# Peptides against a protein of PDB entry 2AKA, part 178

Target 1, 299 residues: chain A of PDB entry 2AKA
Amino acid sequence: MEDLIPLVNRLQDAFSAIGQNADLDLPQIAVVGGQSAGKSSVLENFVGRDFLPRGSGIVTRRPLVLQLVNSTTEYAEFLHCKGKKFTDFEEVRLEIEAETDRVTGTNKGISPVPINLRVYSPHVLNLTLVDLPGMTKVPVGDQPPDIEFQIRDMLMQFVTKENCLILAVSPANSDLANSDALKIAKEVDPQGQRTIGVITKLDLMDEGTDARDVLENKLLPLRRGYIGVVNRSQKDIDGKKDITAALAAERKFFLSHPSYRHLADRMGTPYLQKVLNQQLTNHIRDTLPGLRNKLQSQL

## One batch from the design tools (peptide; made by RFdiffusion4, then SolubleMPNN)

Design b2_p25_5_s2 (from b2_p25_5, 11 letters changed)
Fold by OpenDDE base, seed 2:
Structure b2_p25_5_s2 (fold): chain B 299 residues (1-299), chain A 25 residues (1-25)
Amino acid sequence: as target 1 above (299 residues)
Amino acid sequence: SELEEFKKLKEELDKLIEEIRKKQE
């Protein structure tokens, strides 16, 4: 069962290389969330490195297929530059930015063409995620006024697929009933069968307020439930605070919080990684027979 | 067994992937 995720990675690479990504419903997890919901921070916390573009407005402008592979060594590889091993994750960030700009130009537009990034690390479980542009209503720079709808259309190309699981990232310090991530998930998955909820910014909630009911799956029930996480603050990111230290602080937060103490063993980034690995593995198992038949018919 | 079935499926999919690659070369 451990080899199922790598198998799907090989399929993703093969179809990306031939430009046929849109033609196959591969088992995958699409990550959705509003701008500044903490989506990029969750992904970086999995790797334990700063490697995603940062800035105001729309940061992710192309789908990023992030393939995490457990390995004895730590390095990254891009599908578009095979044979080059990146050991400096700042160079990984620069390559993402350069490859994005090469396709989208100077207007900060978006493109549906994925970037495929594989990260080998002893600190990760096998896991593949598709990071999608953050939902927004406000154009930045020279973006067209309909950028909101362009982003939505791009997201729909992924989340409407039956074999796509949805990682819906919502900040706790905003009204969860109005979460962009949960709204789009509800639209394409009304019964909550394919959606996993992630609640960020639990440490930024107003005094006397908590998200206990949501995390206990009592307020907006999802079959696959909710997992709370605590990411680094923007100040911590700018100050290059170590992610390992941030993960320790996250654990301390849940253990010491009166509303979350009883849930602490089912919260946090490490637990989220484990759950996603298990859910993706099981999902691949369930979809492989259908995938095999489809592939056979296309040859 | 389930494990044997998965192994066979994996081998089949690996062959299919290779065939796709050869077709594009």
Scores: peptide ipSAE 0.055, ipTM 0.660, DockQ to the pose 0.504
Fold by OpenDDE base, seed 5:
Structure b2_p25_5_s2 (fold): chain B 299 residues (1-299), chain A 25 residues (1-25)
Amino acid sequence: as target 1 above (299 residues)
Amino acid sequence: SELEEFKKLKEELDKLIEEIRKKQE
């Protein structure tokens, strides 16, 4: 079973090469959330490197298939530039931006064609995530006025697929009842069978408030539950605060918080990564017979 | 070449499925 995620990675790469990414129903985890919900920070925390584009408004403008592979070495590879190994993760960020602009132009448009990025690292578990554009209601720059609907349509191409798990990322310092991530998840997964909730920005909640009821799966229950995380602040990111230090601070946060200390062992980025690895592995296992048939149909 | 790659992947997938089946017994 250890080779299941890498196998699906190879399938993703093969299908991407023939331009069939949008129509795939591969076992995968799609990451959804509003802009600034903390999706990029969660993904970067998994890798332990800063490598995703940053900025105001829409940043992810193409689906990013992020394939994490446990390895003795640390480097990244893009499917669109085979043979090039990236060891500087700043260069990875620049390549994502360049490849995005190559297809979408400089007008902040979007494209449903994925970018495939594989990261080898001794610090990751095998895990594949599809980072999707952040949901937004307000166009920025010279984006088309219907950008909200374009993004939604793109997301729907992924999250409506039966084999797609949904990582719904919601910030705790906003009204969770109106979370874009949870709303879209509920729309396409009304029984809550495919959705994993991530609650970010728990450290930014007003004093005297907490998300305990959500994290205990009592408010908006999901079969796969919720996991809280604490990401670096924007100031910390700009100051290049070490992710390892941030992870330690996250652990301290949960352990010291009166509302979360009893949940601390089931919270935080490391636990989230472990859960996602297990969930994806099990999901792939359960879908392998169907995947085989799908593969046969593509021959 | 892509077709050949799919064939190889199919073979690998079939092997993995069989291994899983055996473990379930």
Scores: peptide ipSAE 0.050, ipTM 0.654, DockQ to the pose 0.045
Fold by OpenDDE base, seed 3:
Structure b2_p25_5_s2 (fold): chain B 299 residues (1-299), chain A 25 residues (1-25)
Amino acid sequence: as target 1 above (299 residues)
Amino acid sequence: SELEEFKKLKEELDKLIEEIRKKQE
């Protein structure tokens, strides 16, 4: 049963190849959050590599279907360039940027057409995520004035689907009540049945404040709960701090923090990976009969 | 068992995937 995620990956690839992704409500996890909420860092921490575009403003401009596959080898493959294996993750970053620019142009526009990236690694659990553009309220650079609306519409194409789980990424150093991620999640999932909360930047909270109530699921309860993580700082990213070292620091953070020590075993990036793997697996299991029927009807 | 049922379902889905691929060729 551990191969349910790979099964869905094959389906996802097949339908992407024929351009019929919009017609299938495949079980998946969409990652949503405001700009600079820490989404990219969470994903990179899963892989243990720096491979996502970085920059000011909207960095992710196309949906990125990230398929993590546990393997004895480490390499990446894009659906749009079959047969090419990437072992240098800097080249993966460049390919994402190039493929994005090919479709959107250089004006930092967005496109709803996904990029499909599969990463094989001995350091990952099987997990598929759809990274979506960060929500913004202000156009930057040459972006169209209605960019906020365009992003919202793009996100809605994913998060409104019944079989879509929502990974809502919110920074702890901002008012959670104003979280873009939780707002959109509440809009499409008012009962909190499909939403998993991720709280980033716990290490950047003001002295004397903590997110204990949020992490204990007492403030804004979600059925699937909240998981706190500590990502690398911008300084650490710029300095190319090793992700393994960052994960160790994250563990130390939770263990040593008076407000989070009791939650430490249910926090951090490794735990998040496990939870997402299990939740996605279970979700696939629950949706497989319906998916089978739908596929059968299309044959 | 549930496991057996899902194994069968996987096999069915694999067949369906292959059939879909064949139709697109």
Scores: peptide ipSAE 0.039, ipTM 0.633, DockQ to the pose 0.476; fails the geometry check
Fold by OpenDDE base, seed 4:
Structure b2_p25_5_s2 (fold): chain B 299 residues (1-299), chain A 25 residues (1-25)
Amino acid sequence: as target 1 above (299 residues)
Amino acid sequence: SELEEFKKLKEELDKLIEEIRKKQE
C-alpha cells in the first residue's frame, strides 16, 4: 500500500493544475495551529532540512501542499516550475517566498491558491501535508482588519471536508484549553474523529508542570490521540543547528523526563511521521471507493 | 488531455482497489 500516497499526490497535482483544488475532498492532512505553535519546525524536522520561510507575523500566507516522497535521491520540485530540481533547500525557501509574494503582493495578504512542493528524500516516509496559514487575531503591516477571518475562512475550506484529517499543533507552554488549533478542530470535528493532536514546546513548560494528562489522552480526548514533540529553539534555528542533533535531543528529553519517560516510545518527531504515514495510508484506503465514484461522475 | 489524465488515474484507482480487495480476502 506504499503506492497509495503517491497516487493521491498525482490526483492533487492534476486538480491543482485545473484550479479545482479548493473544492476537492481528497484524503489529506491539514496542518493547523497558531502562528507561534511550531508548525514549521515540525514540518522541517520531517524533511531534515531548513526550507520554510521564517519571520515575524504570518509566515505561511498560502496553503503549502507538502508532498514527501521516499526516494534514493534528495531534491525538491514545485508544481509551478516543473522540470526544475532544487537540491539547495535555501533555494526552496526563497522560491516559496517569491511565489507567495508574486500572488499576495507586498501587503502581507493571503491567498487560497496553494503552492505544491514535492520533496524526494531517502530520509522521509511517504507523507502529504497541507500547511495552512497560522491563525492570528492581530493584523500586521498593511493587512486588512479582517485578516483573522480571512485566515479562518481559508482554513475552513480544508478542515470542513470529511476526508480531511486535521493535524492540530498546540504549544504546551500555553493554555491548551484555549488552543486555536484544538478550537477549530473541535468546531469541525466535535467527536474528535479526524483530529491528531501535536503538542510542541514541552521543553518550555514551567518547572513543576507537565502535559502528561493531555498526552495520555485524558484531558481533551481525541480518537487518534496526541503526540508530543520537541522542536529546535529559535536560537538553534538561527544558528542552523543540525536537525539530526535536535532529534537526538528530543529523544533524550522524553526519556529523561519523569512525566514522559513511560510514553517516550510513542513521542517525538520520528514516531509522529510514522503515525501520520500509517494514518494517511489507511485513510486513503478507506476513501478510495468514494474517490473513484467522484472521478467517474466527472467523466 | 485533462480528460485522458483523469481516465488514467481512474484506471489506476480501479487497479489499486482491486488489489486491496484481494489482500483482504
Scores: peptide ipSAE 0.021, ipTM 0.608, DockQ to the pose 0.044

Design b2_p25_5_s3 (from b2_p25_5, 11 letters changed)
Fold by OpenDDE base, seed 1:
Structure b2_p25_5_s3 (fold): chain B 299 residues (1-299), chain A 25 residues (1-25)
Amino acid sequence: as target 1 above (299 residues)
Amino acid sequence: SEEEEFERLKKELEELIQQIEEQQK
């Protein structure tokens, strides 16, 4: 069963190469959330490397199909430049930025054309995620005035698909009931069948408040539940705080927090990665018959 | 068995993927 994710990766690559990404409802996990919700940090924590574009406003401007593959070696490869192995993850970041700019131009526009990035690492489980642009309300700089709607439309192309699971990333230090991620998830998944909640910034909540009710799946219940994570702060990222050290601090946070101690074994980035691997694998298994039939009809 | 059926389905999918990949070369 572990090799199902790589199998779907081959499909993703094949369809990306022929430009047919829009016509196939592939089993996948789309990552959604507001700007600065912590999506990029969650993904980087899986890899244990800084490799995603950073900045204010809209950073992700194209869908990023991030294919994590457990391997004895550590390197990255882009579908648009097959055969080139990236061992410096700063170069990976630069390539994402360059490839984004190549398609979107200088106006910081968005494009629905995915970037396909495969990361081989001994520190990852097999997992494929589609990182989507962060939802925004306010255009910055020379961004189109309708950028909010453009992003929304792009997200809807993914999250409306029946075989798309939704990783809804919401910050705990904001009103979770009004989170962009949970709002869009509820719109397209009103029964909460396809949505996995991720709660970030638990360490930044006001004193005397906690997200216990959310994490216990009591406030806004999702069938697939919620997983809390603690990402590096922007200061920690700028200071190049080691991700391994950050993961240890995350574990300590949950274990030491009175409201989360009892949930600690079902919280944190490593647990999230495991859950997503299992959820995706099972989801692929469930969708295989339909996928086979669709592929046969296209050949 | 369900597992045997799954493995068969997986194999069929692999073959289909291979055909698509070959068409792209």
Scores: peptide ipSAE 0.306, ipTM 0.851, DockQ to the pose 0.472
Fold by OpenDDE base, seed 3:
Structure b2_p25_5_s3 (fold): chain B 299 residues (1-299), chain A 25 residues (1-25)
Amino acid sequence: as target 1 above (299 residues)
Amino acid sequence: SEEEEFERLKKELEELIQQIEEQQK
């Protein structure tokens, strides 16, 4: 079963090379969330490296197809730079920024054309995610006034697909009723069949408040449930705090918190990664017959 | 068995993917 995700990765790469990605309903997980919801931190915690663009406003401006592959070696490869192995993840970040700017220009515009990044690591499970631009209501810099609409339209191209699972990332320190991620998920998945909830910033909640009811799937039930995570603080990121140390701190947080202790074994980044690997694998299995039929009709 | 059918389907998909990759070469 561990080979299903790599198999779909090969298919995804093949279709990306011919520019037909937009018309294919491939089994995938789209990551959605508002700006500063913690999406990038979740993805970096999976890899254990800092490699995603950072900044104010809209940072992700193209879909990033992130293919994590368990391997004995650690390196990254871009589909647009065949044969180049990246071992310095700062160079990976710079390449994402450069490739984004090449297509969108310097005005912080967006493009629906994906960047395909594969990361080999002994520290990851096989997992493919599509990181999408963060939802925003306010243009920043030289962005078009309709940037909110452009982002929404881009997201809808992914999340409306039947074979797309939705990783909805919401911060706990904001009103979940106003979560951009959960709103868009509810719009395209009203029965909550394709949505996995991630709750970030649990460590930043006001004293005397907790997200227990959400994490127990009692407030806004999703069939696939919710997983809480604690990302590195901005200070920790800026200070280049080790992700391994941050993962240990996350574990300690859940174990020591009175409201979350009983859930601790079903929380945190490592558990999230495991669940996503399993969910994606099972989803691929369920969609394979349809995918085969579609491929046969195109050959 | 269901597992055997799945393995057959997987193999068929691998073959189809290989054909697509060869066409792009």
Scores: peptide ipSAE 0.317, ipTM 0.860, DockQ to the pose 0.421
Fold by OpenDDE base, seed 5:
Structure b2_p25_5_s3 (fold): chain B 299 residues (1-299), chain A 25 residues (1-25)
Amino acid sequence: as target 1 above (299 residues)
Amino acid sequence: SEEEEFERLKKELEELIQQIEEQQK
């Protein structure tokens, strides 16, 4: 069972090399959310490193297939530069930016062609996520005027697939009922069977307000439920606050908060990572017969 | 057993993936 995620990773790499990755209904988790919803911070917290592009507006402009692999060593590899090991995660960030610009140009356009990044680390569970461009309503800078629709179309290529699980990332300090992530998830998964909710920015909610009803799965029920997380502030990121310290602060937040204390053992980034590992593993297992049949049709 | 069938399926999948990988080398 533990080897299923690496097995699917090999399949992803093989099909990506021939340009078919976007069209494959592989068992995977697509990460969706509005810009600045906290997706990048969640992914970086899994790795324990700063390695994703940051900035205002659109950051992710190509799908990023992030393959986390538990290993005794820590390094990253890109499929497009196979054999090069990155040990400096700043160089990983720069490579993502460079590879994005190589395909999309410098006009902040988007491309549906994935970047495949594998991260080996002793601090991760086996987990593969597809980070998708953040949903936006307003073009910024030199973005194409139809960028909103381009992003939506790109997301739909992933989230409409039957074997795609959806990690819907929503900030708690915004109207959750109007969450772009939850809206798109509900559109393609109306029964809430494939969607996992992540609620970020719980620490930024107004005093006297909380997301308890959402986290208890009472407001917008999902079969797979919701998990709250607390990411580093932008100030903490800019100050290079240690992720380990941030994870400790997250734990303290849930334990000390009157509305979340009773949920604390089912909240936070470490718990989210565990749940996603289990959900993906089980999902792969359930889809193996279909996956085998599909592979046979491709040979 | 169900577990044995699962392991057989997994093995078959691994073999198919290996074939694809070899074709792309």
Scores: peptide ipSAE 0.300, ipTM 0.851, DockQ to the pose 0.427
Fold by OpenDDE base, seed 4:
Structure b2_p25_5_s3 (fold): chain B 299 residues (1-299), chain A 25 residues (1-25)
Amino acid sequence: as target 1 above (299 residues)
Amino acid sequence: SEEEEFERLKKELEELIQQIEEQQK
C-alpha cells in the first residue's frame, strides 16, 4: 500500500500539467491555518530541512503541492523545472520565492496556480500535502483590500472537495475555539470526518494552562483526532537550530509535561507524519474505485 | 478476494495514468 501515494503523485503531476481546470477530486491532504500558526515549521520538520519561505505576513502565496518520497538519496525537484535536482534546500527556498514572484508580481498578491515540489529523502515517509496560504485579515504592502477573501476562496477550491482531507493547524497559545483553521474545517466538514487537527505552540501556553482536553478530543471532537507538536522557536530558526535537535526537544516536552505525558506516544512530529502517511494511504485506497470510474469517463 | 480486486483496480488506474501522461507528451 505504500506505493499508492506515488501513484497519486503521478496523477497529480499529470493534472497539473493540463492546467487549473483539473476538476478531479483527488485524494489529498490540504494544510490550512492562520498566519503564524506554525504550518511551515510542521512541513519543514517532516523533511528535516529549512526550505520554505519565511517572513511576516503571507508567506505562502501559491498552493504548494509538497510530495515527500522516501528515497536513498536526498534532493528536491520542481515540476516547473524538470530535470534540475536541488541538493541545497536554501536554493529550494529561493526557487519557491522566485517562482511565486514570477506569477504574483512584487505586490505580494496570490495565485491559485500550484507549485509542485517533490522532495526525495531517506528521512521521510511517502506523504503528499497541499500547503495553502495562511488565512489573514489584514492586507500588507500592495495587497488588495479583499486579500482575506481571495485566500479563503483559494482554500475553498481544495477543502470543499469530498476527497480532500484537511490538516487544520492551530496554535495552542490562541483561542482554539476561534481558530481560523478549525472554523474553515467546520464549515466544509461539519461532522468532522475529513479533518485532522494539529495543535502547535503547546510550549508557548501560559503557565497553568494546557490543551489536554483538545488533544484528548473532548473539546472540539474530530473523528480523526488531534496531534500536538512543538516547533522550533523563531529564535531557533534564525539561529539555524538543527531540526533533529528540535525533534528531540519536542519528545522531551511531551514526556515531561504533566498534562501530556500520558499522550506522548501519540504526539509529536514523527507520529504526525506516520499518521498522515497511513491516513492518506487508506484514503487513496478507499477512493480508488471512484477515481478509476472518473478517469474512465474522461478518456 | 478483496485484495485481488484492489490490485486489479490499481493496475487499471496505472494504465489510465500512463495514457494521460502519454497524451501530455
Scores: peptide ipSAE 0.300, ipTM 0.852, DockQ to the pose 0.472

Design b2_p25_5_s4 (from b2_p25_5, 13 letters changed)
Fold by OpenDDE base, seed 1:
Structure b2_p25_5_s4 (fold): chain B 299 residues (1-299), chain A 25 residues (1-25)
Amino acid sequence: as target 1 above (299 residues)
Amino acid sequence: SEEEELEKLKKELEELIEQIKKQQA
């Protein structure tokens, strides 16, 4: 079971270099959700650093293949600039923005061409995620009027693949029945076999309401269940609140909340990371024989 | 064993990765 995620990382890198990423059904986890659903915050909480683009509207405009690698050292590397080690995660953010703009131009358009980012850290488990653009219905700035459909089409290229797991990120302070993430997941995974639900913003729910039934997998059952998380507020992000402190606050939230206390050991960002690592590892193991056969037939 | 088969499969995939890399050169 060891080194399966790193093995697939090497495959991803090799295929990215030849421009064939779209043609391969690699075992992966695609992250989907509406704008402001909290996707970027979940990913940053895994790393323990602020490194993703921030802003209003569509922030992620290219797929980001985020390869987390447990290491004794902390640094990042991009596939498009091999040999450069980034130790300042602000520079990582700037590089993502620059590389995005280089391909998409100034109109805040989108591109299906992935950015491949590897982050080495002692604070991460081995995990690879594909962060996808947030679903939106409203173009911002000079975005094309059909940007909603462009994003949807891009997402569909990933989530329709049989070996793609779907991390569906939904905010709890919105009607979950109307979750863009769960809707797209249901469209491509009607039996809920490939979808993992993440419920964000549990701390922002109206008084007297809770997401207990969702988190207990009773409302919209997924085979892989739901995991609740509490992200930093925008104020906390702007104030550069320490992610470690935020993770402690998240743990406290679940332990102290009457509706979630009994679930607390199966909630929160650290648990989510562990579950994703395990599920991805197992998924890779199960898909590797088929992947090998496919690759051998293409060579 | 299942573990031995997995290790064999990993090795085969590593070889394929190297072949892909060589095609890029």
Scores: peptide ipSAE 0.345, ipTM 0.869, DockQ to the pose 0.556
Fold by OpenDDE base, seed 2:
Structure b2_p25_5_s4 (fold): chain B 299 residues (1-299), chain A 25 residues (1-25)
Amino acid sequence: as target 1 above (299 residues)
Amino acid sequence: SEEEELEKLKKELEELIEQIKKQQA
């Protein structure tokens, strides 16, 4: 079973190289959420490295196909620069920024053309995620006034596909009923069959409030449920706080919180990674017969 | 068996991947 995700990764790479990425409904997980919802922090916590672009406004401006591969070695590779191994994750961040700017120009526009990044690490499970631009209503800098609609149209190219699972990232310190991630997920998955909920910023909720009913799947039920996580604060990121120390603090948060203690074994970033690996593996197995038939009809 | 069918399916997909890569040449 552990080799199914690598098999689909080889398919993704083959189609990316011929420019047909958008035409095949490959089994994948698309990551959706508003700006500042904590998407990039969740992905960096899986790797245990700082490697994603940071800044104000729209940070992710192209889809990032992030292929995590369990390995004895730690390094990254891009599909657009084959044969170059990156061992410094700051250089990985700089390459994402440079490759984004090369295609979008200086106006901070968006492009639907994916960046394919593979990360080998002893600290990851096999997992492929597609990080998508954060939903926003407010253009920043020289962005076009219709940037909200451009982002939505880009997201719809992924999340409308039947074989796409949706990782909906919502911050707990905002009204969850108004979550951009849950709204777009409900639009394309009204029965909640393809959506996995992630609740971030649980440590930033007002005193006397909690997200217990959401995490127990009682308020806005999803078939695949919800997982709570605690990311590093912006101060911790700026101070280059170690991600391993942050994961220990996350575990302590859930174990010590009166509202979440009973859920602690089904919460946190390590549990989320395990669930996503299992969900994606099972989803690939279920979709492979149909994918084979489609490929055979096109060749 | 279900496991044998899955291994056969994996092999068929690997062959298709190789065919796709050859079309790029």
Scores: peptide ipSAE 0.339, ipTM 0.869, DockQ to the pose 0.546
Fold by OpenDDE base, seed 5:
Parts: C-alpha cells; sequence; structure tokens
Structure b2_p25_5_s4 (fold): chain B 299 residues (1-299), chain A 25 residues (1-25)
C-alpha cells in the first residue's frame, strides 16, 4: 500500500505537464483555510523546514501541489525545473515566490495553474497535499477588488470534486462557527464525508475557554473527525525556533491541558501526518478502479 | 485476490502514465 501515493504523484506530474491539472478528479487532499489560519505552519511542520512564502495578506497565490516522499535523503524538486535538487529550503521558498510572480505578475493576482513541489525527507510520511490560497474578504494592496471571488472560484475547482478530500484548517482563537474553512467544506460536503478538520492556535485561546467540544466531534460532526495542533507563534518563527522543539512543546501542551489531556494521543502534528497518510492511501485504493476506467475512456 | 487486482491496476496505471508522457515528446 505504501506505493499508492507515489503512483498518484507520477499521475499528477504527467497531467500537470499536459495542462489538464484542473479537469481530472484525482484522489487528493486540498488544504483550505482563511488567511492567517495557520495552513503554512501546518505544512512546514510536516517537512520540519521553513520553505513556504510568508507575509501579510494572500501569500499562496497559486495552488501548491506538495508531494512529501519518505526518503533516506533530504531535498526538494520542482516539476517546472526538473533535475535541480534543492537542499536549502530558503531557496525553495524563493523559487515558489519567483514561479508565482512569473505567472501572476506584480499585482499580487492569483492563478489556478499549480506549482508542483516534491520534498524527499527521512522525516516525512508519504503524503500529497494541495495548498490553496487563503480565503479573504478584503483586497490588500493592488489586488483586484473581486479577489475574494477569484479565490473562491479557484478553491471550488478542487473541493467540488468527489475524489478531493478537504483539510479544513480553522484557528481556535476565532469563532469556529464563522470559520471560512468549515463553511466552504459544509457547502461542498454537507454530510461531512470528505472533510478532515484541523484546529490551530489552541494555545492562543482565552483563559477558561477551550475547543474540547469541537475536537471531540460534538459541535460540527465530521466523519473523519478533528485534529488539534499547536504551531509556532510568529515570534517563534521570526526568532527561528526549531520545529523539533515546537513539536515537543505541542506534545507538552496537549498532555498538560486539562481539557485536552484525554485526547493527547489523537492530537498534534505527528498524529495528523499519520492520519493524513492513512486516509489518503485508503482513499486512493478506493478510487483507483474508477480512475483507471475514466483514464482509459479519455486516452 | 484483492492484492493481485491491486497490482494489476497499478501496472495499468503505470502504462497510462507512460502513454501520457509520450504525448508530450
Amino acid sequence: as target 1 above (299 residues)
Amino acid sequence: SEEEELEKLKKELEELIEQIKKQQA
């Protein structure tokens, strides 16, 4: 079963090269969330490296197909620059920014054309995610006034597909009933069959408040449940706090918190990686027969 | 067996991937 994710990765790469990325219902996980929901931090915590663009406003402006591959070596490769191995993850960040700007121009516009990034690491499980632009209601800088709708339309191209799982990232320090991620997930997956909830910023909740009812799947039930995580603060990121130390602090947070201690073994970034690997592997297995039939009918 | 059918399906998908790649060359 461990070879199913790499097989679909090769299929994704082949379709990307012929420009058919948006039209095929490939088994995949789309990552959705509002701006500043903590999506980038979750993805970086999987890799154990700082490699995603950072900043104010809309940072992700193209879909990023992030292919994590367990390997004995650590390096990254882009589909658009085959044969170049990146070992400096700051160079990976710069390449994402440069390749984004090449297509979108200087106006901070968006493009539905994916960037395909493969990361080989001994510290990852096989996992493919599609990072999508953060949902926003307010244009920043020179962004077009309809940027909210452009982002929504882009997200809908992924999340409406039946074989798309949805990783809905919501911050706990905001009203979860108003979560952009959970709203869009409920719109396209009303029965909660394709959605995995991630709750970030649990460490930033007001004293005497908790997200226990959400994490116990009692408030807005999802078949695939919710997983809480604790990301590095912006201060920790700016201070170059080590991700390994942050993961240890996350574990300590769940174990020490009265509301979450009983859930601690089903919380945190390492557990999330394991769940996503298993969910994606099983989802690929279940969808492969239908995918083969569709491909044979189109070729 | 289910495992044999999965391996057959993997081979068929690999062949399709190669066909797609040839359309780019």
Scores: peptide ipSAE 0.342, ipTM 0.872, DockQ to the pose 0.536
Fold by OpenDDE base, seed 4:
Structure b2_p25_5_s4 (fold): chain B 299 residues (1-299), chain A 25 residues (1-25)
Amino acid sequence: as target 1 above (299 residues)
Amino acid sequence: SEEEELEKLKKELEELIEQIKKQQA
């Protein structure tokens, strides 16, 4: 079953080249969250590299199809520049920014046209994620006043699909009942069948508070449950703290915290990566017969 | 077996991928 994710990657690449991305209900995981929810940090922690655009406001302005592939070598490749291998992940960041700006212009607008990025690494499991723009209500720069709705409409193109799993990223230091990620997930998945909850910023909660009830799936139940993670602080990112060291600190956080110690083996970025790999693999297996039938009917 | 059915399905999908690629060329 380890080859199912690569098979779907080849399907994604083929459909992206035809421009039919919007009409395909491919088995995939869409990543949703409010701005500054820690979404980009979760994705970078999977790769173990800093490679996503950073800054204030909307950093992800196009869907990013992130295909992680376990390999003996470490490099990245974009679908829009086939054959070019990127070994410097700063150059990967710059290419994402340049390719985004090429389509959206200088107004910091958004585009529904995906960027396809494949990362080969010995440090990843096979996993494909679609990173989506962060939900916001506040236009920045020359963005149109309706940017909130444009982002929402873009997200809905992915999350309404029956074969789309939803990775809902919410910060623990904010009211989870007001989480943009959980709200949109509840709208399109009211029974919580397709949604996986990720709780970030557990280390930034007020003293004497915790998210134990959420992580134990008692407050806002999801069939697929919740996984807590601790991302690098902005200070750690700016200081270029090693992601491996950050993952060790995350493990220590869960083991040392009275409210989370009993959950520690089912928390953290490595566990999240494993769960997502398994869930995506199983989801692909379950959806492939229907996908085959649909594809055969369209040829 | 379920495994044999899955392998058959994978092959069918790979053939479809190649057909899609040929239509682009």
Scores: peptide ipSAE 0.338, ipTM 0.867, DockQ to the pose 0.563

